# Peptides against a protein of PDB entry 4N7V, part 115

Target 1, 222 residues: chain A of PDB entry 4N7V
Amino acid sequence: TLRSITSPLVAHRLKPIRQKTKKAVVSILDSEEVCVELVKEYASQEYVKEVLQISSDGNTITIYYPNGGRGFPLADRPPSPTDNISRYSFDNLPEKYWRKYQYASRFVQLVRSKSPKITYFTRYAKCILMENSPGADFEVWFYDGVKIHKTEDFIQVIEKTGKSYTLKSESEVNSLKEEIKMYMDHANEGHRICLALESIISEEERKTRSAPFFPIIIGRKP

## One batch from the design tools (peptide; made by RFdiffusion4, then SolubleMPNN)

Design b2_p21_1_s3 (from b2_p21_1, 7 letters changed)
Fold by OpenDDE base, seed 1:
Structure b2_p21_1_s3 (fold): chain B 222 residues (1-222), chain A 21 residues (1-21)
Amino acid sequence: as target 1 above (222 residues)
Amino acid sequence: MEEEEELRKEFEELDEEYEKE
C-alpha cells in the first residue's frame, strides 16, 4: 500500500514556494495545496505533461494532463485543470502515481523542517522549532555566532570559527568541551520551553477552532 | 536567502535520488 511507503503529506501553514528541477516542478500554493508538475523538453521548450495536485492534508489527489496530454508550456504556476481530470483518495491512488506522491511528500517534509513553527528569542540566542514531525528540527542561533541544529538523528554544532561537527550519541555530547556544553545546555533549555509552549498553544488552538496560532514569535532580539 | 539556497540544494539531492530509481 501507499501508506506503507509514506504517510499523507501535511502542508498546513507552509508558505507558498515553487521549486524547479530538471524533471519536475514542485509547488506549495497559496491554498496550501501541493502540485507536482512533470516536465518534458521539446525543441528547447519545457512542457508540463502531467500534474498531481494534492490537498493540504494529503488525502485527495487530483491528476490531470494539460492540453489533452500534449503538454502545456511551463509557466510561473501550474496549468489550470481543464479536461480529463481524475480524483483519488490517498488510499485509492493508483500505484503508478505512488513515486510521484512520495516525491511531493519528501519535498513537503523538507520544507517543514525549514519552516519555523515557534521562534523564541532568549538573552543569548534565537531559537526555532520547526514544523516537521514527529520530531521537529530545532535550531539555535547564538548571537555570538555559535549555531546548534538538533534533529532526531543528530546534533550539528557550528563554532564561532565556522568549524562544524556532528554528534550522534549522548556519549559524544558528554565529551564536548565545557565551553560548548554551555551552549548545548542553553539550546536544550530553549528546546524544552518551545516544546512546552507548542503543547499548550496546540491545546488552546484545538479548543478555539479559530485561525491557526502558529507560527508564533516569543520575545524579541535584544 | 541562505535558507532557500540550502533548501534548493537539499531538494536537488532528493531529485537526483529519484532520477536514479
Scores: peptide ipSAE 0.031, ipTM 0.684, DockQ to the pose 0.823; fails the geometry check
Fold by OpenDDE base, seed 2:
Structure b2_p21_1_s3 (fold): chain B 222 residues (1-222), chain A 21 residues (1-21)
Amino acid sequence: as target 1 above (222 residues)
Amino acid sequence: MEEEEELRKEFEELDEEYEKE
């Protein structure tokens, strides 16, 4: 099943974006819907031959073929659906479209990993918890130039000198020099606080059923 | 702008890997 290889994408709270690749254009619209435009080149002109429009919650997929399948010239936005529109639920999406859905999902997940959900300013750093899940990315930008980027898979450190390295195990983290451990300790504290606040704010958001509370900024740069 | 450029680069890498699959 499609669900066995990916979860429904979630594009809520993401800013509009349009990314051009060789074979496709992937967009997050103002409506927070996601569009995959399949592009083909003919006579030095790019045409959109197929469009997958995915709802913000990932559960509804609308597929259409612009200009009766002849294609529509690539523009600054997806072409409007014309005729022969197919609509599927996530669980009823034909297998032939699974790869394209997965492509959209990967894009959205990448965007989410770069989209601030909580920005928290400490005395020493700007901390950012991102939108991706599970295991949201967490970035700490120290005012002195040190950067720590935590993901589910690794921790990247950029030192004042510009030296960069990646830690993939707890043993590597424990082997850090003392000066770096101080930064890591601060980063971990900021991370803990952001996660705690996320939980509290999310619960209140659920209760109020109003406009989204995120993204949120806590404090200000000193 | 810097964030957008970083996103572009990462997506290009993702796209290349996806096409190879």
Scores: peptide ipSAE 0.030, ipTM 0.677, DockQ to the pose 0.713
Fold by OpenDDE base, seed 3:
Structure b2_p21_1_s3 (fold): chain B 222 residues (1-222), chain A 21 residues (1-21)
Amino acid sequence: as target 1 above (222 residues)
Amino acid sequence: MEEEEELRKEFEELDEEYEKE
């Protein structure tokens, strides 16, 4: 099943964006829906042959073929749905569309990894917890130029000189120079605080069922 | 914008990796 290889994409709170590749255009709309436009070239003109429109929660997929399958000229936005629209739930999506759904999902996950959920200003750094999950990316931008980027898989350090390196194990983290450990300690503390706040705020969102509380900014740059 | 260009590059890399699978 599709569920065995991926989860429904989540585009909530993401800003609108449109990204073109050779084969497709992927968009996040103002409605937070995700559109995949399959692009074909003919006579030096690009045409949209197929569109997958995915709901913000990833659970509903609407598929249509512009201009009766003849294609619609590529524009600055997806072509509007016409007649003969197919609508599927995530669990009922035909296998022939799974790859295209995964394509959209990976795009959304990438965007989420770059989308701030919590911004926390300390006296030394700007800390940012991102929207991706599980294991949200966490970035720390120290005001003196040091940068730390934590992902589920690694920690990247960029020193003042611009020297960068990646840590992939706890052993490597423990082997850091003392001066770098100080930055790492601060980053870890900021990360802990952001995770704690995320938990508290998410619980309040669940209780109130009002407008989203995220993204949130805590403090201000000194 | 610079942020969009960075995202484009990362997405193109992701697309290339995806095609290899």
Scores: peptide ipSAE 0.030, ipTM 0.683, DockQ to the pose 0.610
Fold by OpenDDE base, seed 5:
Structure b2_p21_1_s3 (fold): chain B 222 residues (1-222), chain A 21 residues (1-21)
Amino acid sequence: as target 1 above (222 residues)
Amino acid sequence: MEEEEELRKEFEELDEEYEKE
């Protein structure tokens, strides 16, 4: 099943974006829907032959073939759906579209990993918790030039000298120079605070059922 | 647009991986 290879994509709170590749254009719309436009070239002009429009929660996929399948000239936005549209739920999506859905999902996940959910300014750094899940990325930009990027899989460190390295285990973290450990400790504290705030704010958001509370900014740059 | 440029390189890498799969 599709669910066995990917979860429904989640595009909530993502800013509109449009990225072109050789064979496709993927977009997040103002509506937070995700569109995959399949592109073909004919006579030095690019045409959109197929569009997958995926709901913001990833559960509904609308597929259409512009201009009766002849294609529509590539523009700055997806072509509007035609009369010949197919609508599927995530669990009922035909297998022939699974790869394209997976592509959209990977793109959205990438965007989420770069989309601030919580920005927290400390005395020493700008901390950012991202939108991706599980295990949201966490970036710390120290004002003195040190950078720490935490993911579910690794921690990247950029020192003042520009030296960069990746830590993939607790043992490697424990072997850090003392001065770097201080930065790591600060980063970890900022991370803890952001996670705590995320939990609290999410609960309040659930209770209120109002406009989204995220993204938020806590504090200001000194 | 600024965010698009920031993501461009990683997206291109993702696209290359997708094409190879």
Scores: peptide ipSAE 0.030, ipTM 0.685, DockQ to the pose 0.624

Design b2_p21_1_s4 (from b2_p21_1, 9 letters changed)
Fold by OpenDDE base, seed 5:
Structure b2_p21_1_s4 (fold): chain B 222 residues (1-222), chain A 21 residues (1-21)
Amino acid sequence: as target 1 above (222 residues)
Amino acid sequence: SEEEKELQEEFQKLDEEWEKE
């Protein structure tokens, strides 16, 4: 099943973006829908032959073939659907479209990992909790040039000298130089605070059922 | 920005993976 290889993508709160590849264009629209445009080249002109339009919650996929499959000239936005539109739920999506959906999902997940959900300014750093899940990325930009990037899988450290390394286990973290441990301690504290705030704010957001509270910015750069 | 460059590099990797499959 499609669900066995990917979960429904979630594009909520993501800013519009359009990314061109060799054979496709993937977009997040103002509506937070995601579009995959399949591109073919004819006579030095690019044409959109197929479009997958995915709802912001990933559960509905609308597929259409511009100009009856002849294609529509590639533009700055996806071509509008006309006739011969197919609509599928996530669990009913034909297998022939699974790879394209997976690509969209990976793209959205990447964008989410770079989309601030909570920005928290401390005395020493700009801390950012990202939108991706589970295990949201957490970045700490220290004002002195040190950077720490935490993901679910690893921690990347960039020192003042530009030296960069990746930590993949607790033993490696525990083996850090004392000066780096100080940065890590601060990063961890900032991370804890962001996670706590995310929980509290999300609960209030659920209760109010109003416009999204995120993204938020806490504090200011010194 | 540096962040934008990093994002573009990640997009490129994603694209390369998708094209090879």
Scores: peptide ipSAE 0.221, ipTM 0.816, DockQ to the pose 0.758
Fold by OpenDDE base, seed 4:
Structure b2_p21_1_s4 (fold): chain B 222 residues (1-222), chain A 21 residues (1-21)
Amino acid sequence: as target 1 above (222 residues)
Amino acid sequence: SEEEKELQEEFQKLDEEWEKE
């Protein structure tokens, strides 16, 4: 099943973006829908031959072939849906579209990993919890130049000197120099606070059913 | 910005993976 390969993408709260590749253009629209435009080149002109328009919650996929399948010239936005429209739920998406959906999902997940959900300014650093899930990325930009980037898979450290390294195990984390451990401790505390705030705010959102509270900024740069 | 640079680098990696498949 598609679900065994990827979960439905979630584009809520993401800012519009358009990224062109050699064979596709992927966009997050103002509506928070995600579009994959499949691009072909004919006679030195790029044409959109197929569009997958995915709902913001990832559960609905609308597929259409611009200009009756002849293609529509690539523009600054996806072409409008035409008469030949197919609509699928996530679980009913034909297998031939799974790779394209997966690409969209990966793109969205990447964007989410770079989209601030909570920005928290501490005495020493700018901490940012990102939108991706599970295991949201967490970045700490210390005002003195040290950077720590935590993902579900690794921790990257950039020291003042510019020395960069990646930690992939607890053993490696435990083997850090004492001076770096201080930064790590601060980063971990900031991370804990952001996660706590996320939980509290999310619960309030659930209770009030109001507009999204995220993204938020806590504190200010000193 | 550094953030934009990092994002662009990650996009490039994603694109490369997409093209190889």
Scores: peptide ipSAE 0.205, ipTM 0.807, DockQ to the pose 0.775
Fold by OpenDDE base, seed 2:
Structure b2_p21_1_s4 (fold): chain B 222 residues (1-222), chain A 21 residues (1-21)
Amino acid sequence: as target 1 above (222 residues)
Amino acid sequence: SEEEKELQEEFQKLDEEWEKE
């Protein structure tokens, strides 16, 4: 099943973006829908032959073939659907489209990992919790030049000297120099606070059913 | 920005992975 390969993509709160590749153009629209345009080159002109338009919650996929399958010249936005439109739910998407959906999902996940959900300024650093899930990325930019990037899989450290390394286990974290441990401790505290705030704010959003509270900024740069 | 550059590099990696499959 498609679900065994990927979960429905989630593009809520993401800013519009358009990324061109050799074979496709992937876009997040103002509507927070995601479009995959399949591109072919003919006579030095690029044409969009197929479009997958995916809803912001990833559950609905609209597929159409511009200009009756002849293709439409590549432009600065996806071509509008005209005729011969097919609509699928995530669980009913034909297998021939799974790879394209997976690509869209990976793209969205990447964008989410770089999209701030909570920005928290401490006395020593700018902390950022990102939109990706599960295990959102967390970045700490210390004002003295040290950077810590936490993901679900690893922790990357960039020291003042520019020396960078990746930690993949708790044992490696425990073996850090005392000076670096201080930065790590601060990063972990900031991370805890951001997660706590996320939980509280998300609960309030659920109760009020109002407009999204995220992204938010807490504190000020000293 | 530096952030935009990093994102673009990651997009490039994603595209390269997609082209290999």
Scores: peptide ipSAE 0.204, ipTM 0.807, DockQ to the pose 0.753
Fold by OpenDDE base, seed 3:
Structure b2_p21_1_s4 (fold): chain B 222 residues (1-222), chain A 21 residues (1-21)
Amino acid sequence: as target 1 above (222 residues)
Amino acid sequence: SEEEKELQEEFQKLDEEWEKE
């Protein structure tokens, strides 16, 4: 099943973006829907031959073939749906579209990993908890130039000199120089606080059922 | 920006992976 290889994509709260590749254009629209435009070149002109439009919650996929399958010239936005539109739920999406959906999902997940959910300014750093899940990325930009980037898989450290290295185990973290450990300690504290705030804010958001509370900014840059 | 460059590099990697599969 599609569910065995990916979860429904989640594009809520993401800003519009349009990314062109050789074979496709992927977009997040103002509506927070995701569009995959499949592109073919003919006589030095690019045409959109197929469009997958995915709902913000990833559960509904609308597929159409512009201009009766002849294609529509590539423009700055997806072509409008016309006749012969197919709609699928996530669980009944035909297998031939699974790869394209997976591509859209990976794209959205990447964008989410770069989209701030909580920005927290401390005395020493700008801390950012991102939108991706599970295990949201967490970035700490120290005002002195040090950067720490935590993901589910690794921790990347960029020192003042620009020297960069990646830590993939607790042993490596424990082996850090004392001066770097101080930055790590601060980063970990900021991370804990952001996670706690996310939990509290999400609970209040659930109770009120109003407009989204995220993204949120806490504190100010000194 | 540096952030934009990093994002583009990650998009490129994603595209390369998608093309190979």
Scores: peptide ipSAE 0.211, ipTM 0.811, DockQ to the pose 0.750

Design b2_p21_2_s1 (from b2_p21_2, 8 letters changed)
Fold by OpenDDE base, seed 5:
Structure b2_p21_2_s1 (fold): chain B 222 residues (1-222), chain A 21 residues (1-21)
Amino acid sequence: as target 1 above (222 residues)
Amino acid sequence: DEVWEEALKKLEKELEEELEK
């Protein structure tokens, strides 16, 4: 099943973006829908031959073939769906579209990993919790030039000298220089606080069912 | 899948460039 390969993509709170590759254009729209446009070149003109339009919650996929499958000239936005559109739920998506959906999902996940959900300014650093899940990326930009980037899989450290290295185990973290451990401790504290705030704010959003509170900025740069 | 992997690498690079702008 598709679900065994990927979960429904989540594009909520993401800013609009349009990225072109040789064979496709992927977009997050103002509506937070995700579009994959399949592009073909003919006579020095690019045409959109197929469009997958995915709802912001990833659960609905609308597929259409512009201009009766003849293609529509590539523009600054996806062509509008016309007649002969197909609409699928996530669990009913034909297998032939799974790869394209997976691409969209991975793209969205990439965007989410670069999209601030919580920005928290401390005395020493700018901390950013990103939108991706599970295990949201967490970046700490210390004002003195040190950077720490935490992901679900690793921790990247960039020192003042520009020296960069990646830590993939607790043992490696424990083997850090004492001065770097101080930065790590601060980063971990900032991370804890951001996660706590995320939980509290999300709960309030659930209760009020109001407009989204995220992204949020806590504090200011000194 | 290989085509999509390369596309994602490109998209990642382009995304970083756009976010730095």
Scores: peptide ipSAE 0.037, ipTM 0.654, DockQ to the pose 0.598
Fold by OpenDDE base, seed 4:
Structure b2_p21_2_s1 (fold): chain B 222 residues (1-222), chain A 21 residues (1-21)
Amino acid sequence: as target 1 above (222 residues)
Amino acid sequence: DEVWEEALKKLEKELEEELEK
């Protein structure tokens, strides 16, 4: 099943973006929908031959072939859907589109990993919890130049000297120099706080059913 | 952001490989 290889993408709260590659253009629209445009080149002109338009919650996929399948010249936005459209739910998406959906999902996840959800200023650092899930990226930019980037898979450390390394296990974390551990401790505390705030705010969002509270900024740079 | 570009490149490669089938 598609669900076995990816979850429905979530594009809520993401800013519009359009990323062109050689064979595709992926966009997050103002509506927070996601579009994958499959691009073909004919006679030195790029044409959009197929479009997957995915709802912001990832659950609905609209597929259309611009200009009756002849393709539509690549523009600065996806071509409008035509009359010949197919609409699928996530669980009913034909297998032939799974890889394309997965691409969209991965792109959205990447964007989410770069999209601040909570920005928290401490006395020592700017902490940022990102939108991706599960295991949201967490970045700590210390004012003295140290940077720590936590992901679900690793922790990257950039020291004042510019020395950079990646930690992939707890053993490696435990083997850090004492001075670096201090930064890690602060980063972890900031992370904990951001996660706590996320939980609290999300609960309030649920209760009020109001407009999104995120992204938020807590504190200010000293 | 190098990480961003690398990630995009990886995604592009994966998509291209799929499209070539």
Scores: peptide ipSAE 0.038, ipTM 0.709, DockQ to the pose 0.077
Fold by OpenDDE base, seed 1:
Structure b2_p21_2_s1 (fold): chain B 222 residues (1-222), chain A 21 residues (1-21)
Amino acid sequence: as target 1 above (222 residues)
Amino acid sequence: DEVWEEALKKLEKELEEELEK
């Protein structure tokens, strides 16, 4: 099943973006829908031959072939759907479209990992909890130039000198120089606070069922 | 930025494999 290889994509709260590759254009629209445009080149002109339009919650996929399958010239936005459209639920999506959906999903997840959910300013740093899940990325930009990037898989440190390295185990973290440990301690505290706030805010958001509370900014740069 | 570009290239490669079928 499609579900065994990917989950429905989640594009809520993501800003519009359009990313072109050689054979496709992937977009997050103002509506938070996701479009994959499959591009072919004829006589040095690019044409959109197929479009997958995916709902913001990933559960509905609309597929259409612009201009009766002849293709529509590539533009700055996806071509509008015509009468020759197919609509599928996530669980009913034909297998031939699974890889394209997976591409869209992975793209969205990548965008989420770079989309601030909570921005928290401390005395020493700008802390950012991202939208991706599970294990949201967490970035700490210290005002003195040190950067720490935490993911589910690793911690990346960029020192004042520009020296960068990746930590993949607790032993490596424990072996850090004392000066770097201070930054790590601050980053960890900021991370804890952001996670706590995320939980509290999400609960309140659930109760009110109004406009989204995220993204949120806490504090200000000193 | 480098991580972003690398990730996009990987995704592009995966999509290309699909388009070659």
Scores: peptide ipSAE 0.039, ipTM 0.716, DockQ to the pose 0.075
Fold by OpenDDE base, seed 3:
Structure b2_p21_2_s1 (fold): chain B 222 residues (1-222), chain A 21 residues (1-21)
Amino acid sequence: as target 1 above (222 residues)
Amino acid sequence: DEVWEEALKKLEKELEEELEK
């Protein structure tokens, strides 16, 4: 099943973007829907042959073939659906579209990993918890130039000199110099606070059913 | 930006494999 290889994509709260590759254009729309345009080139002109439009919660996929399958000239936005539209739920999506959905999903996940959910200013750093899941990326930008980037898979450290290295195990983290450990300790504390705030705010959103509270900024840059 | 470009190239490669079928 599609669910065995990916979860429904989540594009909520993401800013609009349009990214072109050689054979596809992927967009996040103002509506927070995601569009994958499949592109073919004929006589030095690019045409959109197929469009997957995915709902912001990833559960509904609308597929259409512009201009009766002949293709529509590539423009600055996806072509509007007209005729011959197919609509699928996530669990009923034909297998032939699974890789295209996976492409969209991974793109959205990448965007989410770069989209601030919580920005927290401490005395020493700007801390940012991102939108991706599970294990949201967490970035700490110290005002003195040190940077720490935490992901589910690794921790990247960039020192004042520009020297960078990646830590992939707890043993490597524990072997850090004392100076770097101080930065790491601060980063970890900021991370804990952001996760706690995320939990509290998310619960309030659930209770009030109001407009999204995220993204949120806590504190001010000194 | 470099990480972004690499990620997009990887995604494009995965999509190309499907388009060749």
Scores: peptide ipSAE 0.039, ipTM 0.716, DockQ to the pose 0.074

